# Peptides against a protein of PDB entry 4Z63, part 226

Target 1, 334 residues: chain A of PDB entry 4Z63
Amino acid sequence: LCLGMNDLTGNIPEDLFHLKRLNLLGIQENRLSGSLSREIRNLSSLVRLDVSWNLFSGEIPDVFDELPQLKFFLGQTNGFIGGIPKSLANSPSLNLLNLRNNSLSGRLMLNCTAMIALNSLDLGTNRFNGRLPENLPDCKRLKNVNLARNTFHGQVPESFKNFESLSYFSLSNSSLANISSALGILQHCKNLTTLVLTLNFHGEALPDDSSLHFEKLKVLVVANCRLTGSMPRWLSSSNELQLLDLSWNRLTGAIPSWIGDFKALFYLDLSNNSFTGEIPKSLTKLESLTSRNISVNEPSPDFPFFMKRNESARALQYNQIFGFPPTIELGHNN

## One batch from the design tools (peptide; made by RFdiffusion4, then SolubleMPNN)

Design b2_p23_6_s2 (from b2_p23_6, 12 letters changed)
Fold by OpenDDE base, seed 3:
Structure b2_p23_6_s2 (fold): chain B 334 residues (1-334), chain A 23 residues (1-23)
Amino acid sequence: as target 1 above (334 residues)
Amino acid sequence: DIDKYIRLDSSSYITSGELPTPP
């Protein structure tokens, strides 16, 4: 049953929950309100539940142990409060959990040893607090993780050295500290292609540790951290780099010539820093900005990107990396 | 997904932190 993208109001009719054979319930992008009924437990054949972009409130019902076939739960952009229900945090069938842009709170805890099928987790823009879950790497298929805009504190857990399934990771604006430790840990994530760390590590030094290496890194966004230091030499070894945003930091020194050696780099923002010297001539020779089209074999993260402007209260959403135009931004340096 | 091309300027930066959206 797909009723998404309408103007439906009120709550879900109770009789709908009598549909025992229903595999897909999509009621996204409506004006449905009230609590999400615990009677969804009656939909025992449910594979996909999409209630996103509604006005649901209250706690998410703890009934997911009665939904043994549920693979997709999309509840982003609602008013859900409380934590992740225990049965949801222990779901062995769940592949994708998206609860971005809600009001979920408390310590984030998932039983990753039980969540054997989880490959995409989007809990961005919630009110989770405390520390990052150390056991996330135990979710052995977890590839896409967005935990941005939560109130985490401290450092990236050491256990994330073992997060080999991690490919897309966003921790933007989550009050994280110690970028040196974070990068030192995350470099061990050998499948990591997208790393977004904007609005963290306030005022820290961007490490220039030659031992750091991100082999498969395609997207690195560490903007608006007030980071000190210079362009990190270790980044030059990330030959697959496509997008680099280090804007709104306090980086100094010259822009190195190796920045123009990235064959696939099509988006570069180093604006609003303190870079000096001349613009490297090599930037004028970037293949991605010449006649050759950039081809990407890997899909974009499941979580969206946002372009935030000073002039706009609302950020512009980009659903994939190549939604960004080819860009070189070097403005507001000295 | 639909790609959107906009005029970018030096006052912009990228994040994955979605702003709360009104209903």
Scores: peptide ipSAE 0.153, ipTM 0.650, DockQ to the pose 0.324; fails the geometry check
Fold by OpenDDE base, seed 4:
Parts: C-alpha cells; structure tokens; sequence
Structure b2_p23_6_s2 (fold): chain B 334 residues (1-334), chain A 23 residues (1-23)
C-alpha cells in the first residue's frame, strides 16, 4: 500500500492494521500526526514501513518483535521522541533504519549482535547523547552510518578499529574531540570510502603523521573545525580520492603539488584557510576535470548531501557523490 | 555569516541535514 506524497491528515485508520498480508506500507510525505500506533504489530508480514516526512510524535512503539520480516523502516523527518525501542534495537531482520531528523534522545543503544542484517543506519539530527556506542562494529554488515548532529561527546571508540564493514561514515557536528585519535582509529576501517567529520575537533591540529593511511578513501570532509597545521602528507597516499573539503579551517603553508596527482579528484574545497604560495599548476592537469567520460557508477552513502552552487543559491540535494559539479574552490586564503 | 561562503550547505556539514517537518 503506497499513499505517499499526498496531503493526508490525521492518524492511520485502525482497519489498516488488519491487513495481515501487507508487505509494504508507504505513507511518507503527508501530514499524518499523533503517535505511531502500537497496532502496527498486527502487520506481521510487513517488509517495508515508510512513515517518513510526517507529523508523527511520541515514542516509537516497542512492537518490532512482532514484525519478523521487517527489513526497511523509514521514519525520518517526524517528531519522534524517546529512545530506539528495545525490539527495534534487537531486530534480526532489519536491513535499513532511518530515523534522521527526529527528537530521539538518551544514550544510543543497539544490540549489534542481534542486528545481524543491519547494513544502513541513519540517526542524524537527533538528540542522542553520551558516548558513541562501542559495540557498533559488532553489526557485521553495517556499511552506512550517519550519526551527525547528535551530542556524542568524547573520542571515537577504540573498538572502531575493527569496524570492517564500515564504508560511509558521518559524524558531523557531534562535539567529538581528538582528531588524531579518530583518524588513527578509522584508518583501520579497510572499507571506509566516505568520511565526514565537519564541525568537530574545534581548534585541534590536523595530524601530519606519515603512518596514517586511508587506502580506499574517496570522500573526506573535515570542514569548519578551525584545524591548524598544513595539508597532511598522509592524504597523498589515498589514490582514489574524489572529494576533499577542508574549508573553514586555519590550515597554513603551501598547497602541495601532489594534490594534482589524484586521478579521480573532481571536488576540492580548501577555501577559508590561511594557505600561502602559488596555486599548483598540477591542478590544471586533473584528469577528472579534463576528461569527458567520467564513470558515475560508484557506490554512494545512503544519506544525502546538500550543496549551494553559489553563495546566494538555494541548497541542492545530491544523493550521489558524482552528482556534485566539478569544483575547485581556493578562495579566501590569507 | 559563515553560511554565505560555504559552498556545501550547512546541512551537508550536518550530513543528515535538518529538514523541515511537513506542514
């Protein structure tokens, strides 16, 4: 049953919960309000539930133990409060959980040992607090993780050295500290391709440790951290780099010539730093900016990006990294 | 205004973006 993208109001009719054979319920992008009914437990055949972009409020009902086939739960952009229900945090069937842009709070707790199928987690823009859950690496299939804009104080857990499944990770604006530790840990994530750490590590030094290595790194965004230091030499070994944003920091020194050696680099923002010297001529030889045949068939995070084309333009949503226009931004350096 | 000069929208730095709730 798909009723999304309408102007439906009120709550879900009670009789809808009598549909025992229903596999897909999509009611996204409406004006549905009130609490999400506990009676969703009656939809025992449910595989996909999309209630996103509504006016739902209250706590998410703890009935997911009665939904053994549920693979996809999308509840982003609602008014949900409380924590993740225990039955949801223990769901062995769930592949994707998206609860971005709600008012969920408390300590983030997931039973990753039980959540054997979880591959995508989006909990960005909530009110979770405390530390990052140390057991996230126990979610053995967890590839996509967005925890941005929560209040996870402290450091990245040491256990994340074992986060082998992690490919796309955003922790933007989560009050994290110790960038040296974070990078030192996350370099062990062998599948990590996208790392977004913007608005953390306030005023820290960007490490220039040559022992750091991100082999599969394609996207690195560490903007607006007031980071000190220079362009890190360890980054030159990330041969697959496609997007680099280090804007709005306090980085100094020259822009190194090796920045032009990245064959796939199509987006570079080093603006609003204190770089000096000349613009490397090697930037004019970037293959990605000169070639007409760039493959766009690469994996992307499940969470969207937003970008302004210019200073006065509205932000556009990009669901894929290759959706970004080729960009070199070096402005406002002094 | 920091957002004036940031090409990636401030919501992109929040990655998930704070999106408005439907009216």
Amino acid sequence: as target 1 above (334 residues)
Amino acid sequence: DIDKYIRLDSSSYITSGELPTPP
Scores: peptide ipSAE 0.103, ipTM 0.698, DockQ to the pose 0.153
Fold by OpenDDE base, seed 2:
Structure b2_p23_6_s2 (fold): chain B 334 residues (1-334), chain A 23 residues (1-23)
Amino acid sequence: as target 1 above (334 residues)
Amino acid sequence: DIDKYIRLDSSSYITSGELPTPP
């Protein structure tokens, strides 16, 4: 049953929950309000539940043990409060959980040993506090993780060295400290392609440790951290780099010539730093900027990116990295 | 205004439209 993208108001009719054979319920993008009914437990055949972009409030009901076939739960952009209910945090069937842009709070706790099918987690823009959950690497299929805009004080857990399934990771604006430790740990994530660390590590030094290596790194965003140091030499070994944003830091020194050796680099923002010297000539020869026909069908993270085309413009949502216009921003370096 | 200094991010706070409208 798909009733999304309407102007439906009020509560979900109770009779809807008598549809025991229902596999898909989509009621997203409406004005539905009140608590999400516990009677969703009656939808025992449910595979996909989408209640996103509504006005739901209260706690998410703890009824997911009665939904053994549920693979997809989308509840982003609501007013949900409390924590992740125990039955949801222990769901063995769930593949994707999206609860971005709610008011969820407390410590983030997931029973990753039970959540054997979880591959995508979006909990960005909530009120979770405490530390990053150390057991996330126990979610053996977890590939996409967005935890941006929460308050995870402290450092990246050492256990994340074992996060082999991790491919797309955002921790933007999460009050993290110790960038040296974070990069030292995350370099062990062999499948990591996308890393967003914006608005963390305030005033720290960007490590220039030649022992750091990110083999499959395609997207690195570490903007607005007030980082000191220079362009890190370890980054030159990430041959698959497509997008680099180090804007709004305090980086100094020259822009190295190896920055132009990245064959797939199509988005570069080094603006609002303190770089000096000449612009490397190699940047003018970037293949990605000269060749029109790069149809790159590469997998993208499940979480969107938001980009402002200019300082006064409204941020636009991009579901794919390749939706970005080819960009070189080197402005405002002194 | 933190939004002034952010051009690219994965969080929705730089977009005015994703937050639920308070009732």
Scores: peptide ipSAE 0.230, ipTM 0.754, DockQ to the pose 0.071
Fold by OpenDDE base, seed 1:
Structure b2_p23_6_s2 (fold): chain B 334 residues (1-334), chain A 23 residues (1-23)
Amino acid sequence: as target 1 above (334 residues)
Amino acid sequence: DIDKYIRLDSSSYITSGELPTPP
């Protein structure tokens, strides 16, 4: 049953939950309000539940142990409060959990040993506090993780060295500290292609450690951290780099010539730094800017990218990294 | 479709996975 993108108001009629054979319930993009009914437990055949973009409030009901077929739960952009229900945090069937842009709070706890099917987690823009869950790497299929805009204190856990499934990771604006440790740990994530660390590590030095290596890194965003230092030499070994944003830092020195050696680099933002010297001529030879034949078939993060073209403009949502316009921003440097 | 949100704000900050609250 798909009732999304309407102007439906009020609560979900309880009689709807008597549909025991229902596999898909989509009521997204409405004005539904109140608490999400506990009676969703009666939808024992439910595979996909989409209640996103509504006005739901209260705690998410702890009934997911009665939904053994549930693979997809989308609840982004609601007013949910409390924590992740225990039954949801222990769901063996769940592949995708999206609760982005809610008011969920407390310590983030997931039973990763039980969540054997979880491959995508989006909990961005909530009120989770404490530290990053050390056991996230135990979610052996977890590929896409957005934890941005929560109040996680401290450092990236050492256990993330073992996060082999991790491909797309965003921790932007999460009060993280120690960028050297974070990069030192995350370099061990062999499948990591997208890393977003914006609005963390305030005032720290960007490490220039030649021992750092991100083999499969395609997207690196570390903007607005007030980072000091220069363009990191270790980044030159990330031959698949497609998008680099180091804007709004305090980086100094020259833009190195190797920045133009990235064959797939189509988006570069080094604006609002203190770079000096000449613009490398190699940037004018970037194949990605001259030949539009960037293979569209590359996997993208499950979390969207938002880009504002100007301060007053509405952020445009990009569901694919390749949706970004080819860009070189070097403005506001010395 | 998994909504993938990374905000690239060259003029301010990047928020990943952030959508404006529905009106």
Scores: peptide ipSAE 0.102, ipTM 0.618, DockQ to the pose 0.163; fails the geometry check

Design b2_p23_6_s3 (from b2_p23_6, 12 letters changed)
Fold by OpenDDE base, seed 2:
Structure b2_p23_6_s3 (fold): chain B 334 residues (1-334), chain A 23 residues (1-23)
Amino acid sequence: as target 1 above (334 residues)
Amino acid sequence: DIDKYIRLDSSSYITTGELPSRP
């Protein structure tokens, strides 16, 4: 049953929950309000539940133990409060959980040993506090993680050295400290292709440790951290780099010539730093800027990116990084 | 306004279409 993208108001009729054979329920992008009914438990055949972009409030009902076939739960952009209910945090069937842009709070707790099928987790823009959950690497299929815009004081857990399944990771604006430790840990995530760390590590030094290595890194965004130091030499070994944003830091020194050796680099923002010297001539020879045939068929994170074309422009949503215009921003340097 | 200084991010708060929900 698909009723999304209408102007439906009020609560979900209770009679809807009598549909015992329903596999798909999509009621997204409406004006549905009130609490999400506990009677969802009656939809025992449910595989996909999409209640996103509504006006739901209250706590998410703890009924997911009665939904043994549920693979997809989308509840982003609502007014949900409280924590993740225990039955949801223990769901063995769930592949994707999206609860971005709610008012969920407390300590983030997931039973990753039980959540054996979880592949994608989006909890960005909530009110979770405390530390990052140390047991996330126990979610053995967890590939996509957005935890941006929460308050995770402290450092990246040491256990994330074992986060082999992690491919796409955003921790933007989450009050993280110790960038040296974070990068030292995350370099062990051998499948990591996308890393967003914007608005963390306030005033710290960007490490230039030659022992750091991110083999499969395609997207690195570490903007607006007031980081000191220079362009890190370890980044030169990330041969698959496609997008680099280090804007709005306090980085100094020259822009190194190796920045133009990245064959797939199509988006570069080093603006609003303190770089000096000449612009490397190698930047004018980037293949991605000269070649018309950029393969658009690469895997992307499940969470979207938002980009402003200029300071006064509205941010545009991009579901794929290849949707970005080829960009070189070097403005506002010395 | 922190949004003034953010050109690229994975969070929706820099857009006008999706604001953080309130309790």
Scores: peptide ipSAE 0.224, ipTM 0.769, DockQ to the pose 0.069
Fold by OpenDDE base, seed 1:
Structure b2_p23_6_s3 (fold): chain B 334 residues (1-334), chain A 23 residues (1-23)
Amino acid sequence: as target 1 above (334 residues)
Amino acid sequence: DIDKYIRLDSSSYITTGELPSRP
């Protein structure tokens, strides 16, 4: 049953929960309000539940132990409060959990040992506090993780060295500290292609340790951290780099010539730093800017990117990184 | 306003078409 993208209001009719054979319920992008009924437990055949972009409030009902076939739960952009219910945090069937842009709070706890099928987690823009859950690497299929805009004080856990499944990771604006430790840990994530660390590590030095290596890194966003230092030499070994944003830091020195050697680099923002010297001539030879034949079919994170065209504009949502316009921003430097 | 200086983010509630989160 798909009723998304309408102007439906009120609560879900209770009689809908009598549909025991229902595999898909999509009521996204409406104006449905009130609590999400616990009677969803009666939808025992449910595989996909999409209640996103509504006005639901209250706690998410703890009934997911009665939904053994549920693979997809999308609840982003609602007013849910409380924590992740225990039954949801222990779901062995769940592949994707998206609760981005809610008011969920408390410590983030997932039973990763039980959540054997979880491959995508989006909990960005919530009110989770405490530390990053150390056991996330125990979610052996977890590939996509967005935890941005929460209050995860402290450092990236050492256990994330073992996060082999991790491919796309966002921790933007999560009050993290110790960028050296974070990068030192995350370099061990062999499948990591996307890393977003914007608005963390305030005033720290960007490490220039040549021992750091991110072989498969395609997207690196570490903007607005007031980071000191220079363009890190270790980044030059990330040959697949497609997007680099180090804007709004306090980086100094020259922009190195190797920045133009990235064959796939189509988006570069080094604006609002203290870089000096000349613009590398190699930037004028970037193949990605001269050739439109960039393979658009590369895997992208499940979490969206939001880009403002200017400071006064609202951010536009991009579901794929290749949706970004080819960009070189070097403004507001010396 | 921290959002004033954010050009690229992975999770913003101040986006085109996205409703603000409410408690």
Scores: peptide ipSAE 0.176, ipTM 0.757, DockQ to the pose 0.070
Fold by OpenDDE base, seed 4:
Structure b2_p23_6_s3 (fold): chain B 334 residues (1-334), chain A 23 residues (1-23)
Amino acid sequence: as target 1 above (334 residues)
Amino acid sequence: DIDKYIRLDSSSYITTGELPSRP
């Protein structure tokens, strides 16, 4: 049953929960309100539940142990409060969990040893607090992780060295500290292609440790951190780099010539720093901007990106990296 | 022409999750 993108109001009729053979319930993009009924437990054949973009409130019901076939739960952009229900945090069937833009709170706890099928997790823009869960790497199929805009004070856990499945990771604006430790840990994530760390590590030094290496890194965004230092030499070894945003920092020195050696680099923003010297001539040789025949294999995270023009402007949403225009931004430097 | 892709004046930056949480 798909009733999304309408103007439906009120709550879900109780009789709907008698549909025991229902595999898909999509009621997204409506004006449905109140608590999400615990009677969803009666939908024992449910594979996909989409209640996103509504006005639901209260706690998410703890009934997911009665939904053994549930693979997809989309609840983004609601008013849910409380934590992730225990049965949901232990679901062996769940592949994708999206609860972005709610009011969920407390410590983030997932039983990753039980969540054997989880491959995509979006909990961005919630009120989770405490530390990042150390056991996330135990979710052996977890590829996409968005935890942006929470209050995960502290450092990236050492256990994330073992996060082999991690490909797309965002921790933007989550009150994280110690960028040197974070990068030192995350470099061990061999499948990491997308890393977003914007609005963290305020005033720290961007490490220039030549031992750092991100083999498959395609997208690096570390904007608006007031980071000090220079363009990091270790980044030059990330030959697959497609998008780099280091804007709104306090980086100094020259823009190095190796920045033009990236064959797939189509978006570069180094604006609002303190770089000096000349614009490297090598930028005119960027193959992605000069050649018609370069196919860029874009990483595809399940979470959206946002471009903010300034601190007061509305953020523009980009669902895919290919949505970003080819760009070289070097403005507001010395 | 590479020049069409060069903008020297920008105040933009990229992030994720830039939607306000509902009350």
Scores: peptide ipSAE 0.316, ipTM 0.693, DockQ to the pose 0.530
Fold by OpenDDE base, seed 5:
Structure b2_p23_6_s3 (fold): chain B 334 residues (1-334), chain A 23 residues (1-23)
Amino acid sequence: as target 1 above (334 residues)
Amino acid sequence: DIDKYIRLDSSSYITTGELPSRP
């Protein structure tokens, strides 16, 4: 049953929960309000539940133990409060959980040993606090993780060295500290292709440790951190780099010539730093900008990116990496 | 020409996490 993209109001009719054979319930992009009924437990055949972009409030009901076939739960952009229900945090069937842009709070707790099928987790823009869950790497199929805009104080857990399934990781604006430790840990994530760390590590030094290596890194965004240092030499070994944003930091020195050796680099923002010297001639030879064929059919993160104006509350949303226009931004360097 | 891709007036940066739009 798909009723999305309408102007429906009020609550879900109770009789709807008598549909024992229902596999898909999509009521996204409406004006539905009130609490999400506990009676969703009656939908025992449910595979996909999409209640996103509504006006739901209250706590998410703890009834997911009665939904053994549920693979997809989308509840982004609502007014949900409380934590992740225990039954949801223990779901062995769930592949995708999206609860971004809600008012969920408390410590983030997932029973990753039970969540054997979890592939995508989006909890960005909530009110979670405390530390990053140390046991996230125990979610052995977890590929996509967005935890941006929460208050995860402290450092990236050491356990994330074992996060082999991690491919797309977003932690922007989450009060993280110790960039050296974070990069030292995350380099062990051999499948990591996208790393977004904007608005963390305020005033720290970007490490220039040649022992750091991100073999599969395609997207690196570490903007607006007030980072000191220079262009890190270790980044030159990330041959698959497509997008680099180090803007709004305090980086110094020359822009190295190896920046133009990245064959797939189509977006470069080094603006609002303190770089000096000449623009490397190698940038004029970037194949991605000289060739018309950008391969658009590459896997991308499930979470959206935002181009945020520094002094504006407004941002442009980009759902795909290749939605960004080919860009070389080197402005405001002195 | 690479010049068509060069901007010198950046006032933005990339981030993740939308601004809260809660009911």
Scores: peptide ipSAE 0.426, ipTM 0.830, DockQ to the pose 0.539

